# Peptides against a protein of PDB entry 5H65, part 88

Target 1, 294 residues: chain A of PDB entry 5H65
Amino acid sequence: QYLERTPLCAILKQKAPQQYRIRAKLRSYKPRRLFQSVKLHCPKCHLLQEVPHEGDLDIIFQDGATKTPDVKLQNTSLYDSKIWTTKNQKGRKVAVHFVKNNGILPLSNECLLLIEGGTLSEICKLSNKFNSVIPVRSGHEDLELLDLSAPFLIQGTIHHYGCKQCSSLRSIQNLNSLVDKTSWIPSSVAEALGIVPLQYVFVMTFTLDDGTGVLEAYLMDSDKFFQIPASEVLMDDDLQKSVDMIMDMFCPPGIKIDAYPWLECFIKSYNVTNGTDNQICYQIFDTTVAEDVI

## One batch from the design tools (peptide; made by RFdiffusion4, then SolubleMPNN)

Design b2_p9_7_s4 (from b2_p9_7 with E3F I8V)
Fold by OpenDDE base, seed 5:
Structure b2_p9_7_s4 (fold): chain B 294 residues (1-294), chain A 9 residues (1-9)
Amino acid sequence: as target 1 above (294 residues)
Amino acid sequence: SLFDLVEVE
């Protein structure tokens, strides 16, 4: 719990694994662009993935829109269905399934929509108007999640993703197991559908300097370090500005490091083997910059 | 109704 502050020069001489409390200046960091630092992390297999771009999602949903909704899967005890036909030359059909709570349609801000054949734009509009949206497709016997390469759940501007490697997808009717069909907690939805949810994380490399030594430390954090959720930052300009402001504060451009503020944080060392070469690496943990700035 | 809130292009 409590660790005495250790100078970097001492840390650099010690074997791993160990935990340290340090006080250092942020000499530099990478990547410099915020959008490049936000990744998706699986808590089970620990894979790091890129957050899909809008273009990637457009392709997925465009492909899904080429499939015709199965009439046999409409209007179940779980949901009421309505079909829209676009007026374009392709005559695209969009099925929206409104999930009921105890057989009754909930309020719009509490309603989960299952969308079949929708475009990214349409889905995003609906997610802002309603509480939750799940992109789906018609399976053999039930609606199924469209694609884990796309969000399994969209709530407002937040896209929830699942791990392809660790997930064992179950059909939509498994949402029946949820007693509360109004709040639609992402973890509960994921559990019902057999999805291992991915976590948004800030992934950065910090070069730390306390005057006794220089050390590179890896940062992988969801919401503690900046006190800003990685899951929301990409879709919120104000949050992006806040992160940029924090980074500029610790590492101001055009100013010498002597004028940089001190950063207090916890780091842990660990061993990494690359062929015949053994290397000690460092990772920042349990650190909040808002509280650790001196 | 909820149906009326859905807009599809």
Scores: peptide ipSAE 0.191, ipTM 0.891, DockQ to the pose 0.872
Fold by OpenDDE base, seed 3:
Structure b2_p9_7_s4 (fold): chain B 294 residues (1-294), chain A 9 residues (1-9)
Amino acid sequence: as target 1 above (294 residues)
Amino acid sequence: SLFDLVEVE
């Protein structure tokens, strides 16, 4: 993609929609805290949602743990089941269902676990050992996904979420439609269960200044801008540090803007109507800054 | 085998 570089003063005078290539300094950005900039985005309905916090998940899984697993739903052709009774919490029962591949149990790192009645801590431990975990509950005739407010799939430290608005949940036995029951690709799991997967995105507002003018540009990007997946950054301290370093490089604290490095990026303008007010907004697109840092 | 890897409270 090629566009002639345009000064901000010229852009500010033009009607939308248009695409521009710019060279500007990052005067400021918001939010300042990284965890506040990571959101969940639905590619279908385009709703932005907050990433659930640990406390939110604790409540959901604690509630799920109050339900007793249905014995009638254990040990199907799809999975083998085992029940644990805890010594604490009044002896809650936890069911773990090990999904089979062609009727046999796969290796631990290839095995999908369906967990019924597990706590967040227990689920996280299992996801590290078995890679793939789905929190479930006993439905009327089959196991079902526990709650779309919680991850539908946990792989290692990655939590995969689904859109409540766009998803039409199907029972667990629909996993039978998957030919490969070892890799457990999130999109395939989502499709089988009728889930529209949400995408982790960085959501930020940049104030850009090239000396001729100042404009605010909206950033919504999953992995291109920083070349760091938004889906992994919250669970990886090194990735967090990398993002912080990038932002500090372009917008160093305690230094005057005259010393800031130049940022080259693409922005597109678009019209937004708020009641009787019509304004032009800008969004960053097709831009990678990490290459300039490396 | 796989069952031995599961730990609960």
Scores: peptide ipSAE 0.195, ipTM 0.893, DockQ to the pose 0.895
Fold by OpenDDE base, seed 2:
Structure b2_p9_7_s4 (fold): chain B 294 residues (1-294), chain A 9 residues (1-9)
Amino acid sequence: as target 1 above (294 residues)
Amino acid sequence: SLFDLVEVE
C-alpha cells in the first residue's frame, strides 16, 4: 500500500472516493473523554450504539433476579445445576448451571457458567473466577439468553454484546453444537446462539491541519490505531492512561499547534448524501500511531 | 467441586 504524500489543500479540491497518505498535525479531536469515544458497532447492519453503563446492567439483572428459575430446566445433559437462596432480598433464587464437556464437568477455568437470577456484582465475581459466564433466564422449554441489552458472554472483565437487530436468538441447548466446550470462543458462542456479535470501536473525529489546509477525519477502529483494544480500555485504567497519553502527545494542551508533532496517516474520502445536501467526508484507515510514539 | 466455588449473598 504505497501512496505519495498529498497536501490537505490538494485533497480538499478533489472528488471522492480516493485514498491519500497525509502528514498533518492534530489540531483538535472529539469527543474529549475517552469513555465517550468507545462504541459498539454491528458488522452487519453497521449501527453504532453506546456501551451500556453499569447502571443499565444493574437494572436488567435486577429484573432478571425477580424471576424464579424453572426446576424443569435444571440438570440436563448439557449442564449441572445448583440453586442458592439469598438471606436478603426476600429470598432471591439464584441458579448456576455448570456446562459440561462430554458429560463431564471441566476445570473451573474452562467451565462456562449459566447464571439465572444473579446480580451484576455476582456475575462479575463469577466471571473472574470461572472466566466465562452467560446470563440466562428460564424459557418455555429451555434456558435462554437473558437480554441482548446485557452481555451475552462475560469473560473476565470483557463484556461481549450482540446486535438486537441482526440476531435471531436460539436456546441455550444449541451450545451442544460446539465441539470445544472449554475455550468458549465468543464468536463460536454467538454463532451457536444466533447472535451477531457487536464490535468495540474507537469512534473519534480528528481535525487535521498541515499548514495548507484543514479537514476533519473520522476514526472508527477497534485495536489498530492505538494498538489498544477498544474492548478492554473501559475496564483498564492503565490502558485508558495510555490512550490519554497518546492523545496528549499529538494534541498537547496549552501548547500552540506549531509545536505539535506531525501525524502520518492514511485517509479515504467518500461521498455523503443527505437529501439535497452533498458533502465529502474523510475517514482514517490502516493507520497505527503507536509506532510513532515508541 | 465447582459448586463450592460459587458464593451468593
Scores: peptide ipSAE 0.187, ipTM 0.890, DockQ to the pose 0.892
Fold by OpenDDE base, seed 1:
Structure b2_p9_7_s4 (fold): chain B 294 residues (1-294), chain A 9 residues (1-9)
Amino acid sequence: as target 1 above (294 residues)
Amino acid sequence: SLFDLVEVE
């Protein structure tokens, strides 16, 4: 596990794959905007996806809100249902299904809501009150997840997404398989519904310079590097500020690189082949930089 | 009741 520190000039001359411990300055990084560095990663197919924007979600939920809840799917052994009619011209129907635990309605903080026909605003309000909300729609024989382009589960300010490629959706009644219908663990919900959950990750490219050489290193990390969860950073101003502070510390604006602090990290080299062209790339791993900041 | 906690515009 221990690695001797190696200068970048030596690393640049070596074949891949290898692991290194380095001490270098962060000359620059991409992307510069934090929101652009947060992606969704599938642990199964490894596809990287953009986190949907609010505008994207608005469209999805607006479309869902045009559909009328199916009366025959209301009030099952799994959930109790209530319907609201809005006062707008269309008289939009909103169905909220309160998931029961062993036939009994739980406390609000333990109750999973299935919302049908709700807007993003309404869903967000409910998620703050009940802490667990699934957007759903009326299927042929059962309630179904509304759309994998939207969160399959919203808990407070956290949006949980699933992989469209790898998921094989099952109907909402499959939540019956969960013995504990109070905690609503995202992974358990995903498993019950046939969803492969996506992982929030920071995706960045660092340009590292130790005075002997310069190399670019790729960073894909969920919560170790900054000691801040990528899943929470987009919805928390304080966490965003913390990440910005960390990056400004290692790459301070307005001063010369000679005054930059040294960054200790681990990188691994790997080969990338495109036809006859071979390229060596580098990735940061097992590195935490925010121990003294947080 | 839980139903009373839901508000729709």
Scores: peptide ipSAE 0.188, ipTM 0.890, DockQ to the pose 0.868

## One batch from the design tools (peptide; made by RFdiffusion4, then SolubleMPNN)

Design b2_p10_3_s1 (from b2_p10_3, 4 letters changed)
Fold by OpenDDE base, seed 5:
Structure b2_p10_3_s1 (fold): chain B 294 residues (1-294), chain A 10 residues (1-10)
Amino acid sequence: as target 1 above (294 residues)
Amino acid sequence: EELAKDPPLP
């Protein structure tokens, strides 16, 4: 899309909704810490939620590990099951179900594991060796997803989450609807299981200044702005450093704003009603900083 | 502790 550049002073006088191209300096941004800027967003209901912490997941999986796998649900046409008994005082049973493709077990790099009764540590270890892991529990007649508060799918270091509000969960046997049981595309898995997948997003508030005015704009972006996936940044130190470097470049500490680089970006205005008060808010869209640094 | 400010919905 093409838009003429509009000064902030002019934008601040206009009604919403409108789209603008701007050239401004990033006076400041919040939050300063990257960890607080990554959230999960539902594309359907638009709820934002925090990414669960390791401690949160530990609790969920520990609770799940108190349940014994149902023997009747093991070894179906969809998966082969293996049971481990831990050597700890409780003798906890863990079931790993290896999903088959047309009755054949895939290679490890193409294999989906359904894990029942595993701890976070155990699940993570398996996810590092196999293509995909789904935490499950024994339902009445079939395996079911364990809990939408935990990842519905783990691929390497990537945790895929679903929206509790929008999802209508279906049992594990619905994975049979997938023709290709090797790639395990997250969206396909989600669709089969009735899950509305959440999106990792960077959520930041930018204070923009072009010398004519100051405007606060929200950033909600998954992978375009930084050219870094929000879904991967929390688990990758190099990606974290890259984001920090980008932010330091636009908003360098210890120097005056006059020396800041110019940022070209697109913003859209929209109306927000808070009781009897109407306000105009702004959001950054369709912007990549790597291409828009001037 | 500083948290991300959620953008208000239209």
Scores: peptide ipSAE 0.257, ipTM 0.851, DockQ to the pose 0.771
Fold by OpenDDE base, seed 3:
Structure b2_p10_3_s1 (fold): chain B 294 residues (1-294), chain A 10 residues (1-10)
Amino acid sequence: as target 1 above (294 residues)
Amino acid sequence: EELAKDPPLP
């Protein structure tokens, strides 16, 4: 879409909602730390939540590890089960269920594991070898997802989360509905299990200045703005460095704003009501900056 | 440690 460039001073006088093309300098941004800018967003209820920390996951998986796998739920048509007893003083039992494709075990790089009673460390180790891992627990009649506060699916270093508000969980046997039991597409897994997947998003507040006015605009973007997936950035040092480099380019430390490069972007205005107070907010959209940096 | 502000919803 084509929009003529509008100065910030003119935008600040207009009613919402409207779309604008702007050219401005990034005076400042918040938060300054990258890890604080990555959140989880529900596409249905639009809630934003923090990405769980390792400590949070440790607690969830440790609690799950106190539960004994139900022998009646082992070795179904969907999966083959193997049980381990740990050497620790408590003799913790861990069940790994290998999901089959048409009754046949796939190769490790195509295999989904259902892990019951595993610690975070054990789960992470397995996720590095196998295609996908789902943390599960023994339900009354079937295996069930362990907890939506933890990832419902782990693929390599990517943790997929679901919305607690919008999801209506179904038992593991619903994975039978998947025609392809080798690729394990996260959206397909989520659909089968009644999960509304959350989206990783960069959430930042940009203070923009074009010399005519100053405007705060929100960035909420998954992978377009930086051309870097928010879902991968927390687990990849190179991607983190890339984002930092981009931000340093537009907002270089130690120099005056007069020397900052110009940022061209699209912003949209919208009305926000907070009690009796009405305000206009701005959000960046349909903007990619990485092409000019790389 | 500045926490990110969530964009307010319309």
Scores: peptide ipSAE 0.257, ipTM 0.851, DockQ to the pose 0.796
Fold by OpenDDE base, seed 2:
Structure b2_p10_3_s1 (fold): chain B 294 residues (1-294), chain A 10 residues (1-10)
Amino acid sequence: as target 1 above (294 residues)
Amino acid sequence: EELAKDPPLP
């Protein structure tokens, strides 16, 4: 979509909603730390959530590890089960269920594991060797997802989360509905299990200044703005450095704003009502800055 | 330490 450039002073006088193309300097941004900018967003209810920390996951998996796998739920047509008893930790039992494709175990790089009673460390080790891992627990009649406060699917270093409010969980046997039991597409897994997947998003507040006016605009973006997936940045130091470099380029420390580069972007205005208070907010959209990095 | 400000919904 083509839009003429509009100065910020003109935008600040206009009613919402409208879309604008702007050229402004990034005076400042919040938060300053990248990891504080990454959140989980529900596309259905629009709730923003913090990404769980390792400590949070440790607690969830530790609790799960106190439960004994139900023998009656082992070795079904869907999966083959292997059980371990730990030497330590009061001899906790860990069950690993290998999901089969049409009765045949796939290769490790195509295999989904259902983990029952595993610690975060154990789960992470397995996720490095197999395609996918789902933390589960023994339900009354079937294996069930352990907890939506933890990832419903782990693929390598990527943790996939679901919305507690919007999801209506179904038992593990619903994975039978998947025709392809080798690729384990997160959206397909989520659909089969009744999960509304959360989206990783960068959430930042930009203070933009073009010399005619100053306004704050929100960035809520998954992978377009930086051309870096928000889903991967927390687990990749190089990606973190890349984002930091981009931000430092637009907002260099120790330099006067007059020397800042110009940021070209699209912003949209919208009305917000909070009780008796009415305000106009601005959000960045359809903007990629990474291509402009020299 | 400051957390990201959530954009208000329309």
Scores: peptide ipSAE 0.256, ipTM 0.852, DockQ to the pose 0.787
Fold by OpenDDE base, seed 1:
Structure b2_p10_3_s1 (fold): chain B 294 residues (1-294), chain A 10 residues (1-10)
Amino acid sequence: as target 1 above (294 residues)
Amino acid sequence: EELAKDPPLP
């Protein structure tokens, strides 16, 4: 849609909420480190949370690995189970449940594994060979998702997370409701298990200056702004480099702002109340600054 | 350590 360009000095005088088209220079931005700008966002409760670090996942899976798989939950109509005993760690039991499609095991590239008692390393190894992995634990009557603090679904290098607040977890047998047990679409898996999927988002604060005024605007974007998915950037060095290059282009180090390129974008203002304090905040929306590189 | 600033909700 079309909006007339408005100078920042005029915007700063106006009430919220409003939408604006602006042309400004990116004076500065934070955080400077890309990995600190990627977060998980709930589309329902709108909470933002950090993407778990490898160390966090290690702890979760190590804890899960202390639990022994329940024999009574092995080999159901939904899955075939294989059990391994480690030589070390006091004979730790690891269960891998191969989900069947209509009673038949699918090919590896279509197979969902339910992993019980596996370490992060073991899970990653399996996720590299099979289509999808769900970390699980033995519940009372069925397998259950291990922990929403860990991915509910791993596909290759992509970790899918769910919202702890909004999710109402259902047992693994609810995967039976899926007609297609080969593609394992994350949204379908989430729906079957009562999970509200979190969205990867870039979260940044831009200080914008058009020579008439200065304002801070937030960026919260999943894939539009950079034309790079936030869900993939943490696991792809080339994508990381691309984002860094874009930011360096708009905010080059060691160069005066007068030489910065102009950034054209849309911002929306909104009111924020914090106790007795009222403020107007700004957020970037519907803006693309770089074309996707195929 | 510089962290991302979460946009406040309306």
Scores: peptide ipSAE 0.260, ipTM 0.852, DockQ to the pose 0.806

Design b2_p10_3_s2 (from b2_p10_3, 4 letters changed)
Fold by OpenDDE base, seed 1:
Structure b2_p10_3_s2 (fold): chain B 294 residues (1-294), chain A 10 residues (1-10)
Amino acid sequence: as target 1 above (294 residues)
Amino acid sequence: EELAEDPPLP
């Protein structure tokens, strides 16, 4: 859509909601550390939450590993089960359930593993070898997702999370509803299990200055702004470097703002009420600042 | 430690 460029001083005087095209300099931004700018967003309830740290996941999986897999839930029509007993840790039991496609085990690159009682390290090892991994636990009558505080699906280095608030979890046997048990599309898995998938988003606050005025605008974007997916950036050093380079370009350290490049972007204003306080906030939208490098 | 500021909801 075409919008005429509006100076910030004019925008600051207007009522919300409105959309604007602006040309401004990025005076400053927060957070400065990239890993702190990546969050999980629910598309339904709009809650933002932190991406769990490795240490958080360690705790969750360690707790799960204290539970013994239920023998009665092993080897169903949906999956074949293998059990390992650790030599240490008082003989901890680990169950790996290999999901079958129409009664046949798929190739490793198409295989979904359900892991019960595994540590983060063990899960990561398996996720690097097989197509997909779901951490599970023994329920009363079926396997169940372990914990929505942990990924419901791991594919390579990508951790897929679900919303605790919006999800209504269903048992693992609901994967039977999937016609294709080889591709394991995250959205399909989520749907089958009653999970509302969370979205990785960059969350930043930009202080924008065009010489006529200064305003703060929020960035909440998954993949458009940097042309880099927020879902991949935490696990890819090159992508992290690229984002850092972009930010350094627009807001170079040790340089006066007069020398900063101009940022052209779209912002929308909206009203926020906090108790008795009313304020107008601004959010960046439909903006790309860098081209994707193929 | 600087944290990301969540955009307030409308």
Scores: peptide ipSAE 0.265, ipTM 0.852, DockQ to the pose 0.810
Fold by OpenDDE base, seed 2:
Structure b2_p10_3_s2 (fold): chain B 294 residues (1-294), chain A 10 residues (1-10)
Amino acid sequence: as target 1 above (294 residues)
Amino acid sequence: EELAEDPPLP
């Protein structure tokens, strides 16, 4: 979409909603730490949530590890089960269920594991060897997802989360509805299990200044702005450094704003009502800055 | 610690 450039002073006088193309300097941004800018967003209810920390996950999986796998739920047409008893930790039982494709075990790089009673460390180790891991528990009649506070699917270093509010969980046997039991597409897994998947998003507040005016605009973006997926950045130091470099380029420390590079972007205005208070907010959209990095 | 401000919904 082609828009003429509009100065910020003109934008600040206009009613919402409108779309603008702007050229401004990034005076400042919040938060300063990248990991604080990554959140989980529900596309259905629009709730923003913090990404669980390792400590949070440890607690969930430790609790799950106190439960004994139900023998009656082992070795179904959907999966083959293997059980381990730990030497330590009071002899906790860990069940690994290998999901089959039409009765045949797939290769490790195509295999989904259902983990029952595993620790975070154990789950992470398995996720490095197999295509996908789902933390589960023994339900009354079937295996069930352990907890939506934990990932419903782990693929390598990627943790996929679901919305507790919008999801209506179904039992593990619903994975039978998947025609392809080798690729384990997160959206397909989520659909089969009644999960509304959350989206990783960068959430930042930019203070923009073009010399005519100053306004704050929100960035809520998954992978377009930086051309870096928010879903991967927390687990990849190189990606983190890349984002930091981009931000330092637009907002260099120790330099006067007059020397800052110009940021070209699109912003949209919208009305917000909070009780009796009415305000106009701005959000960055359809903008990629990574290509402009020299 | 500075937390990210959630954009308000319209």
Scores: peptide ipSAE 0.261, ipTM 0.852, DockQ to the pose 0.795
Fold by OpenDDE base, seed 3:
Structure b2_p10_3_s2 (fold): chain B 294 residues (1-294), chain A 10 residues (1-10)
Amino acid sequence: as target 1 above (294 residues)
Amino acid sequence: EELAEDPPLP
């Protein structure tokens, strides 16, 4: 869509909601640390939450590892089960369930593992070898997802999370509804298990200045703005460096704002009511900056 | 440590 460029001073006088095209300098941004700018967003209830830290996951998986796998739930038509007893930790039992495709075990690069009683380290190790991993526990009649506070699906280094508020969890046997039991598309897995998947998003506040006025605009974007997926950036040093380079380009440290490059972007205004106070906020949308940097 | 502010919802 085509919009004429509007100066910030004019925008600041207008009522919301409206859409604008602007050209401004990025005076500053928050947060300064990249890892603090990545959050999880629910597309249904719109809650934002922090990405769980390794320490949080360790606790969840360690708690899960104290539970003994139920023998009655092993070796179904859906999966073949193998049990290990650890030498340490007083003989902890770990169950790995290999999901079958039409009764046949797929190749490792197409295989979904259900892990019961595994530590974070063990789960991560397996996720590097196999296509997908789901942390599970023994329910009353079936395997169940371990905890929505942990990833419901791990593929390589990507952790997929679900919304606790919007999800209505179903048992593991519901994976039978999937026609394709080789690709393990996260959205399909989520749907089968009654999970509303959360989206990784960059969340930042930009202070924009075009010389006529100063405006704060929020960035909430998954992969368009930087052309880098928020879902991958935390686990990839090169992607982190790329984002840092982009931000340093628009907001270079140690120089005056007069020397900053111009940022062209779209912003939308919207009304926010907080008690008796009404304010207008701004959000960046439909903007890609990476093409100008590469 | 600047905490990220969540965008307020409409």
Scores: peptide ipSAE 0.260, ipTM 0.850, DockQ to the pose 0.790
Fold by OpenDDE base, seed 4:
Structure b2_p10_3_s2 (fold): chain B 294 residues (1-294), chain A 10 residues (1-10)
Amino acid sequence: as target 1 above (294 residues)
Amino acid sequence: EELAEDPPLP
């Protein structure tokens, strides 16, 4: 929809909800550090949570590594199992289950591994070699997802997380419902396992100034604004640099705001009620800043 | 260290 540009001073006087097209300068933004702006968002319950740090994952996987794989759950119609005993780590057992496609092991680049008892380091090594990795544990009758606090699926450097609140976990054998056991689409895996996948989002607060007024607008975006996936940025230095460059372009350090470039974007207003206080908030939507650069 | 401010829900 074509929206005419509206000055901020006019917007600030209007009731919500409304949509606007604006042209403003990015006076400032928060947070300044990119790593602090990437979060996980549930599309159902709308909870925002922090992306787990390596240290958090280490703890989870270390705990998982204390559990012994159940021999009864090895080598099913769904997967072939290999087990290793570590030499120097008190005889820790690690099980890797190779998921089969129609009874046949796929190529490494198409293979899903179920890892039981692996450390973060081991899991990462495997995820770099194979298509997909799911951290699992031995349940009573089947393998189960290890922990929703950890990724339910790792593909290369991408960690896919699920919502603890909205997910109703199902056992690993439910992967049998997937017709294609080679591509391992995260959404399909999630559906099969009863997981509501979380979305990586950039979460920032922009202070916008067009000379007529100043307002704060929230950015919550997965891949449109920067044309960079939030899901990949944390693990890719080049993408991080790109985001930083974009932000520096719109909000260059050490110069006056008068010299800042104009940012064209869409914002929507909405009402927020906190007790007796009614506040109008603004969110950036359907905006790509890289369009003029690409 | 500045944390991201979560947008309030409508």
Scores: peptide ipSAE 0.260, ipTM 0.851, DockQ to the pose 0.794

